# Peptides against a protein of PDB entry 4N78, part 191

Target 1, 186 residues: chain A of PDB entry 4N78
Amino acid sequence: HFQVICRLLGYQGIAVVMEELLKVVKSLLQGTILQYVKTLMEVMPKICRLPRHEYGSPGILEFFHHQLKDIVEYAELKTVCFQNLREVGNAILFCLLIEQSLSLEEVCDLLHAAPFQNILPRVHVKEGERLDAKMKRLESKYAPLHLVPLIERLGTPQQIAIAREGDLLTKERLCCGLSMFEVILT
Target 2, 155 residues: chain B of PDB entry 4N78
Amino acid sequence: MAELQMLLEEEIPGGRRALFDSYTNLERVADYCENNYIQSADKQRALEETKAYTTQSLASVAYLINTLANNVLQMLDIQASQLRRMESSINHISQTVDIHKEKVARREIGILTTNKNTSRTHKIIAPANLERPVRYIRKPIDYTILDDIGHGVKW

## One batch from the design tools (peptide; made by RFdiffusion4, then SolubleMPNN)

Design b2_p21_4_s2 (from b2_p21_4, 9 letters changed)
Fold by OpenDDE base, seed 4:
Structure b2_p21_4_s2 (fold): chain B 186 residues (1-186), chain C 155 residues (1-155), chain A 21 residues (1-21)
Amino acid sequence: as target 1 above (186 residues)
Amino acid sequence: as target 2 above (155 residues)
Amino acid sequence: SYVVSLVKELPVFAEGMKERA
């Protein structure tokens, strides 16, 4: 589903969606969540000592449950605050999955374009073949597929310009060094 | 343009008219030949004359048809060439627009991106808020990312 | 070829006219 979304939206659509999600997340964090956090900080026990390990896991849990009873019983926390946190979490996950899907698509595009851009695949040299000879053979094999040089030889100046720009756009992808998700986390 | 116009407005219509006129004239020639043959005392001479007129008429019609056909073909070739040029121009414009749109889209998404920190050090470097033009640092395409995916194509 | 065919039919046409006379 995310791959389809990436294909349908393209870079522009993804950018718009990401911007809107960021706005929503910011609004949730600075608004409702912040208010609840402030309220929770006010009702938090000033001194909560770690219970002795001797009480075991159940005893420790009961201790904390007792200390946090007022917080746990705060009905608005369970309904509104947790829902907002869920929404933030979903937004983050959505952004992550979109970026991953986009990266995969970009990688596929790069792979498909490689033969036309003088990018040779890594040659698996069989034990008896000289690497240099094989590379030369591959270069010779793919030389006719080099699109930009071909168009430079046969095309009009306008076609050459378009080909060069297209080549550049094909090579420059987000997956090569850019991350959206890191920006979202900051 | 002048040649196409001449073909469309003068040569082809003129050829069609000539062919039509030829048709009417052929009917007259046929009537003449028939009457001449019936009325002539020398039937052999009349027949030879009819043969001559028929041959001439056929040659004339053939010439007119050939000329008209050639003119039509020439017209079609010119039109086809014009259409190809127009198509090429439209394609060029379309490609230019698409490239431009793509560049704009990439700028828009680019402002939402930061450089991937390949360094293991989790230094959350807060991007300095300055609207610095996202200099597309042309980092050389590190195709090493493709190393993990490319294992399958045993060429 | 069509013109050639028509020209070839001309003698036949002429002979037919002779027979009608």
Scores: peptide ipSAE 0.017, ipTM 0.568, DockQ to the pose 0.004
Fold by OpenDDE base, seed 5:
Structure b2_p21_4_s2 (fold): chain B 186 residues (1-186), chain C 155 residues (1-155), chain A 21 residues (1-21)
Amino acid sequence: as target 1 above (186 residues)
Amino acid sequence: as target 2 above (155 residues)
Amino acid sequence: SYVVSLVKELPVFAEGMKERA
């Protein structure tokens, strides 16, 4: 599904969606979540001593439950705040999954373009074959497919410019060094 | 362009007029031949003359038709060539627009991106100043990432 | 037969007319 979404939206669509998600997340964090956090801080017990370890896990839990009773009983925390946090989490996950899917698409595009851009795959050399000889064979095999040199030779100046720009755009992908997800986490 | 204009404005219309005029002339020739045959004491000579005029007339019409046809074909070829050039121009514009759209899209998404932190350290690095052009460090595309995708593991 | 002969001669005549044009 995410792959399809990436294909449908493209870079622009993804950017728009992510921008809107960021706005929503920001709104949730600065608005509702912040308000709840402030409220929680106000109702937080000023003095919460560590219960004696002797009470065991259940006793300690009960102690904290008692100390945090007002917080736990804050119904809006469970319904609204947690829901908002869930929405934030979902947004983050969505962005992650979109980025991953986009990266896969980009890699596929790069792979498809590679033969046309003088990018040769790493050749697994079988035992006894010279790497250099195999590489030369591959170079010779794919040489006619090099699009930019071909257009430079046969094309008009305008076509050459377009081909070069297209080549550059094809080579430059987000997966090569950029992360959207890291921006979202910041 | 001048050749096409000449064909459209002069040669083809001129050829059509010539053909029309030839029709009128042929009718006159036919009338003449008929009258000449009737009035002539030497019917055989008149017949041979009529045959000669008929052959000449047919040849002239054939020539006019052929010339006109060739001019029309030439006109069509020139027009086809012009259309091809126009198509090429449109394609060029279309490609330019597409590239531009792609660049815009990439800029938009680029604003939402940061350099992949290669460093293991989870330090929340404050967003470096937006102004530095994200130098695409052309790291060699590690195609090994696709090694896991090609094997049909249905996840 | 005469018409056929005329038709066959037409190209030759047309070429001749072109040369005289």
Scores: peptide ipSAE 0.017, ipTM 0.574, DockQ to the pose 0.005; fails the geometry check
Fold by OpenDDE base, seed 3:
Structure b2_p21_4_s2 (fold): chain B 186 residues (1-186), chain C 155 residues (1-155), chain A 21 residues (1-21)
Amino acid sequence: as target 1 above (186 residues)
Amino acid sequence: as target 2 above (155 residues)
Amino acid sequence: SYVVSLVKELPVFAEGMKERA
């Protein structure tokens, strides 16, 4: 699904969606969530000592429940605050998945373009084969497919310019060194 | 352009007129041949004469048709060439626009990105503070990223 | 007779070409 979304939206659409999600997240964090956090901090017990280990896990849990009774009973926390946190979480996950999907698509594009851009696959040399000979064979095989040199030879100056620009755009991808998710986490 | 204009305005219309004129002439020739054959005491001679006129008439018509056809074909070739040039121009414009749109799109998404190799210490510049368009790090494409694709991560 | 018929068809052919031109 995310791959389809990436294909459909392209870079422009993804950017727009990501920006809007960031705005929503920011709004939620700075607005409702912040207010709830402040309120919770005010009602938090000033002194919460660790219960004695003698109470066991159930007793300790009950102790903390008692200490946090006012917080647990705060109905708005369960309904509004947790919902907002869920929305933030979903937005973050969405961004992550979009980035991952986009990276995969970009890698696929690079792989498909490689034969046309004089990018030779790593040749596994079987025992006894000369790497050089195999590489030369591959070069010879793919030489006619090199698009930019072909267009430079046969095309108009305008076509050459477009081909070069297209080649550059094909080579330069986000997956080569850029991350959106890190920006989202900030 | 001059050649096409000459074909359209002079040669093709001229050829059509010539062919039309030939109709009148051929009718006269046919009438002559028919009458000559009927009235002639020497039927053999009249027949030979008719054959000669028929051959000449056919040759003339064939020539006129061939000339006209060639001119029409030439006209069509020129027009086809013009259309191809126009198509090429449109394609060029389209490609240029697409490249431009792609560049714009990449800039927009670029502001939402940070370098993966940035040490933990570098403050992730919030997109809003991108004073400088995040220059696409023209780093050589490390294709090693492809190594992880083979292990069937079903996304 | 064949030659005469051919000669007679020429005008008709020419007329047809005129209508198409």
Scores: peptide ipSAE 0.018, ipTM 0.559, DockQ to the pose 0.005; fails the geometry check
Fold by OpenDDE base, seed 1:
Structure b2_p21_4_s2 (fold): chain B 186 residues (1-186), chain C 155 residues (1-155), chain A 21 residues (1-21)
Amino acid sequence: as target 1 above (186 residues)
Amino acid sequence: as target 2 above (155 residues)
Amino acid sequence: SYVVSLVKELPVFAEGMKERA
């Protein structure tokens, strides 16, 4: 599903969605969640001492339950806070999944473009074969597919310019060094 | 463009008119030949003259048709070439627009990205102020990232 | 050669046809 979304939206659509999600997350964090956190901090017991171990596990639990009763009751009554947190979580997860899917799409594009851009895969040298000879053979095999050199030889100046720009855009992908998710986490 | 205009406005209409006029003239020549044969005391001479006129008339018509046909073909070729040029221009514009849109899109999404820190230290690097244009550091494309995804492509 | 000769005579013939018309 996320792959389809990435294909449909493209970079522009993804950027818009990400920006809107960031706005929503920011609004939730700085607004309602912050207010709830502040309120919870105010109602937190200032002194919560560990009860004596002599009370046993049930007694200790009851003690903490009593000390935190107001917080628990507040949290139960104010389910909106948890809903907002869930929304934030979902937004973060969505961003992560979109980035992952986008990276996959970019990788696929790079792989498809590789033969046309003089990008050769690292050939696994089987025992006994010279790496250099294999690489030369591959280079020779794919040489006629090099798009930019072909267009430079046969195309008009405008076509050459477009080909170069297209080649650059094809090579420069986010997955090569950029992360959106890291920005979302900051 | 000038050649196409000449073909459309002068050569082809002129050729059509010439062909029509030729038809009318052929009828006159036929009438002449018939009358000449009937009135001539030397029927053999009249027949030979008629044959000569017939041959010449056919040659003339053939020439006119051929000329007209060639002009029409030339017109069509020019039009086809113009259409191809227009198509090329449209494609060029379309590609230029697409590239531009893609660049804009990449800039927009680029603002939402940061460099992957290779440094082990999970230091939550405070997002550098969004205002700094993310300098596209042309880092060499590390295609090694592709190694993990390509399970299916046995090279 | 005959076709070439006919083609060369076409203008002359065309003029002659115009005169008889």
Scores: peptide ipSAE 0.021, ipTM 0.568, DockQ to the pose 0.004

Design b2_p21_4_s3 (from b2_p21_4, 10 letters changed)
Fold by OpenDDE base, seed 3:
Structure b2_p21_4_s3 (fold): chain B 186 residues (1-186), chain C 155 residues (1-155), chain A 21 residues (1-21)
Amino acid sequence: as target 1 above (186 residues)
Amino acid sequence: as target 2 above (155 residues)
Amino acid sequence: PYVVSTQKYLPVFEEGMKERE
């Protein structure tokens, strides 16, 4: 689903969606969540020591439950605050999945374009074969597919310019070194 | 453009008119040949004359048709070339616009991006007072208990 | 087989990054 969304929206659509999500997240964090957090901080026990591990998980849970009884009984925390936190979490996950899906699409585009851009994969050399000879053979095989040189030879100046720009845009992808998710986390 | 205009306005219409006129002339020639044959005392001569006129008329019509056909073909070739040029121009504009839109889109999404940084894991500062080591009993944790907990995002 | 091993300069995207700063 996320792959389809990425294909449909493209860079522009993804940017718009993520910007809107960030606004929503910001609104939730600075609004209701912040208010609840402040309230919780006021009612938080001033002194809460870690119980001994000998109490085990159930004993530790009971200890914290007792210490946080007033917080746990706060009805609005469960109904409103946790729901808002869920929404924030969903937004974050959405952004992560979109970025991952976009990265996959970009990699696919790069792979598809590679034969036309004189980008050859490193080939496996069998015993007795020279890597250089094999690479030269591959280069010669794909040489007719090199789009920019072909257009430079046969095309008009305008076509050449467009081809070069297209080639550049094809090579430059977010997956080459940029992250959106890191920005969202800040 | 001048050649195309000449073809469209002068040569092709003129050729069509000439062909139409030739049709009328052929009818006249046929009538003449028929009457000449009937009235002539020398039927052999009249027949030879008819053959000559027929051959000449057919040759003339053939020439007119060929000329007209060539002119029409030439006109179509010129028009096809013009259409190809127009198509090329439209494609060029379209591609230019697409490239521009792509650049704009990339700039916009770029606002939401940063360089990939290897996050230095913040060292959790251990509390200074280490509790006395109590014998750790390892119980296997069954994580299946969590399978029904949470709204799963389908990856 | 296509491994992006090194960060590439992406000028078009970086223009947007600069705008954010």
Scores: peptide ipSAE 0.177, ipTM 0.771, DockQ to the pose 0.364
Fold by OpenDDE base, seed 1:
Structure b2_p21_4_s3 (fold): chain B 186 residues (1-186), chain C 155 residues (1-155), chain A 21 residues (1-21)
Amino acid sequence: as target 1 above (186 residues)
Amino acid sequence: as target 2 above (155 residues)
Amino acid sequence: PYVVSTQKYLPVFEEGMKERE
């Protein structure tokens, strides 16, 4: 599904969606979640001493339940605050999955374009074969497919310019060194 | 462009008119040949004359049709060439627009990106000393110690 | 795997990055 979304939206559509999601997340964090956090801080026990080890695990749990009773019984926390947190979580996950899907699409595009751009894959050399000989064979095999040099020889100046720009845009992808998700996490 | 205009406005219409006029002339020639054959005392001579006129008429019509056909073909070739040039221009514009749109889109999404930090995944070194499971000695939980923590509103 | 070296200058995207700062 995310792959289809990435294909449909493209860079522009993804940018718009991501911007809107960031706005929503910011609104949730600075609005309702912040208010609930402030309220929770007010009802939080000022002094929560670690119960004595002698109470055992059940006693310690009961102690913390008692200390946090006001927080646990806060009905709006369970309904509104947790829902907002889920929305934030879903937004983050959505951004992550979109970026991953986009990266996959970009990698596929790069791989498909590689033979036309004189980008040769690292060939695993079997024991005994010269790497240089294999690379030369690959170069010779794909040389006729090099699009930019071909257009430079046969095309008009306008076509050459477009081909060069297209080649550059094909080579430059977000997956080469950029991350959107890291921006979302700051 | 001048050649195409000449073909469209002068040569092809002129050729069509010439064919139409030729039709009228052929009818006159036919009438003449018929009358000449009827009135002539030498029927063989009249027949040979008719054959000559028929051959000439057919040759003339064939020439007119061939000329017109060639002009039409030439017109179509010029038009096809013009269409190819237009197509090339449209494609160029389309590609330019697409490249521009792509650049704009990339700038927009670029606003939302940062350089990937190759964070060295610090190997979480598992602490070597597994804390020995402290044998849970079930000491009875004295719940009375919790009585001092509750701000009991003394009603 | 097409190991695109992480150090490739992406000028078109970087223009957008500069607009953010």
Scores: peptide ipSAE 0.175, ipTM 0.770, DockQ to the pose 0.332
Fold by OpenDDE base, seed 5:
Structure b2_p21_4_s3 (fold): chain B 186 residues (1-186), chain C 155 residues (1-155), chain A 21 residues (1-21)
Amino acid sequence: as target 1 above (186 residues)
Amino acid sequence: as target 2 above (155 residues)
Amino acid sequence: PYVVSTQKYLPVFEEGMKERE
């Protein structure tokens, strides 16, 4: 599903969606969640000492339950605050999954473009074969597929310009060194 | 453009008119040949003349048709070439627009990106001394020790 | 496998990054 979303939205669509999600998250964090946190801080017991270990685990639990009874029983916390937190979490996860999916798509694009851009994979050389000979053979095999040089030789100036720009755009991908998710976390 | 215009406005219409005129002329020639054959005492000579006129007429018509056909083909070739040029131009514009849109999109998403922090893989220096796995003797936690602490706190 | 170099210059994206700063 995320792959389909990435394909449908493209860079622009993904950017728009992520921007809107960031706005939503910001609104939730600075609005409702902040208000609840402030309220909780006000209701939080100022002095909560660790009860004596002599009360045992159940006694300690009851003690803390009693101290936090007002917080735990606060109905709005469960219904509104936790829902908002879930929404924030979902938004973060969505962004993560979108970025991962986008990265996969970009890698696939790069791989598909590689033969046309004189990007050769490192071939595993079997024992006894010279790496250089194999690479030279591969280079020779794919040389006719080099798109930019081909267009430079046969194309019009306009086609050459377009091909160069297209080649550049094909090579430049987010997965090469950029992260959106890190921005979202900040 | 001038060549196409000449073909459309002058050569092809002219060729069509020539064919029409040729039809009229052929009818006249046919009438002449018929009358000549009837009136001539030497029917063999009249027949030979008719054959000559027929051959000439057929050659003329064939020439006119061929000329017209070639002009039409030339016209179509020019038009096809113009369409191809137009298509090429449209494609170039389209590609330029697409590249521009892509650049804009990349700028937009770029606003939401930062450089990946290459986590310096700190070489986890395995501590040299493999501390002997302290045999975790799972001492069963005797929870019975908690049985005696059940004093009901009278809240 | 296409080795994605982590330090590729991405000028088109960087233009957007500069706008944020």
Scores: peptide ipSAE 0.175, ipTM 0.771, DockQ to the pose 0.356
Fold by OpenDDE base, seed 2:
Structure b2_p21_4_s3 (fold): chain B 186 residues (1-186), chain C 155 residues (1-155), chain A 21 residues (1-21)
Amino acid sequence: as target 1 above (186 residues)
Amino acid sequence: as target 2 above (155 residues)
Amino acid sequence: PYVVSTQKYLPVFEEGMKERE
């Protein structure tokens, strides 16, 4: 599903959705969640000592239940605050999954474009074969597929300019060194 | 453009008119040849004249058709070339617009991105002191010590 | 390319017909 969403929205659509999600998350964090946290801090017992181990597990549980009684009985905490936290969590997860899906798509695009851009993978060298000889052979094999040099040789100045720009846009991807999720976490 | 206009407005219509006029003239020549053959005392001469007119007429029509056909072909070639140029121009504009749109989209999403902190894989400095695995001697928990703690039902 | 000039053949037809009328 996320892969389909990434393909449908593209860079522009993803940017718009993420910006709106960030606004929503910011609004939830700075508004309702902050208010609930402040309220919870006010009702939180100032001194909560560890009960003596002599009370056993049931006694310790009852002690903490008593100390947190006002918090547990606060119905709005379960219905509103936890729901808002779930929404924030879902938004974060959504952004993460979108970025992961986009990265996968970009990697695939880069891999598909690589033979046309003179980007050759390091070939696994079997014992006894020279890496340099294999790489030269591979370079020679894919040399006719290099799009920009081909267009530079055969194309008009306008076509060359477009090809260079297209090549640049093909090479430059978010997955190469940029992260959206890190911005969301900040 | 001037050549195409001349072909469309003058040469091709002129060629069509010439061909039509030639058709009319051929009918007159045919009538003349028929009448001349009937009225002539020398039938052999009349036949030879008819052959000459027929040959000339066929050659004239063939020439007119060939000229017209060549002009039409030339017109079509010019139009095809113009269409190809237009297609190339449209494609160029379309590609330029698409590239621009892509750049704008990338700038927008770029605002939401930061450089991946390649966390230098801090060499996990193996803690020098291997904490000796404290042999967890499972001392059997004597639960009888708890028998005196709490309101346990004395059976 | 035997360029049959239309200008030579149409006048010949017209002149030939006018001479016989």
Scores: peptide ipSAE 0.000, ipTM 0.712, DockQ to the pose 0.004; fails the geometry check

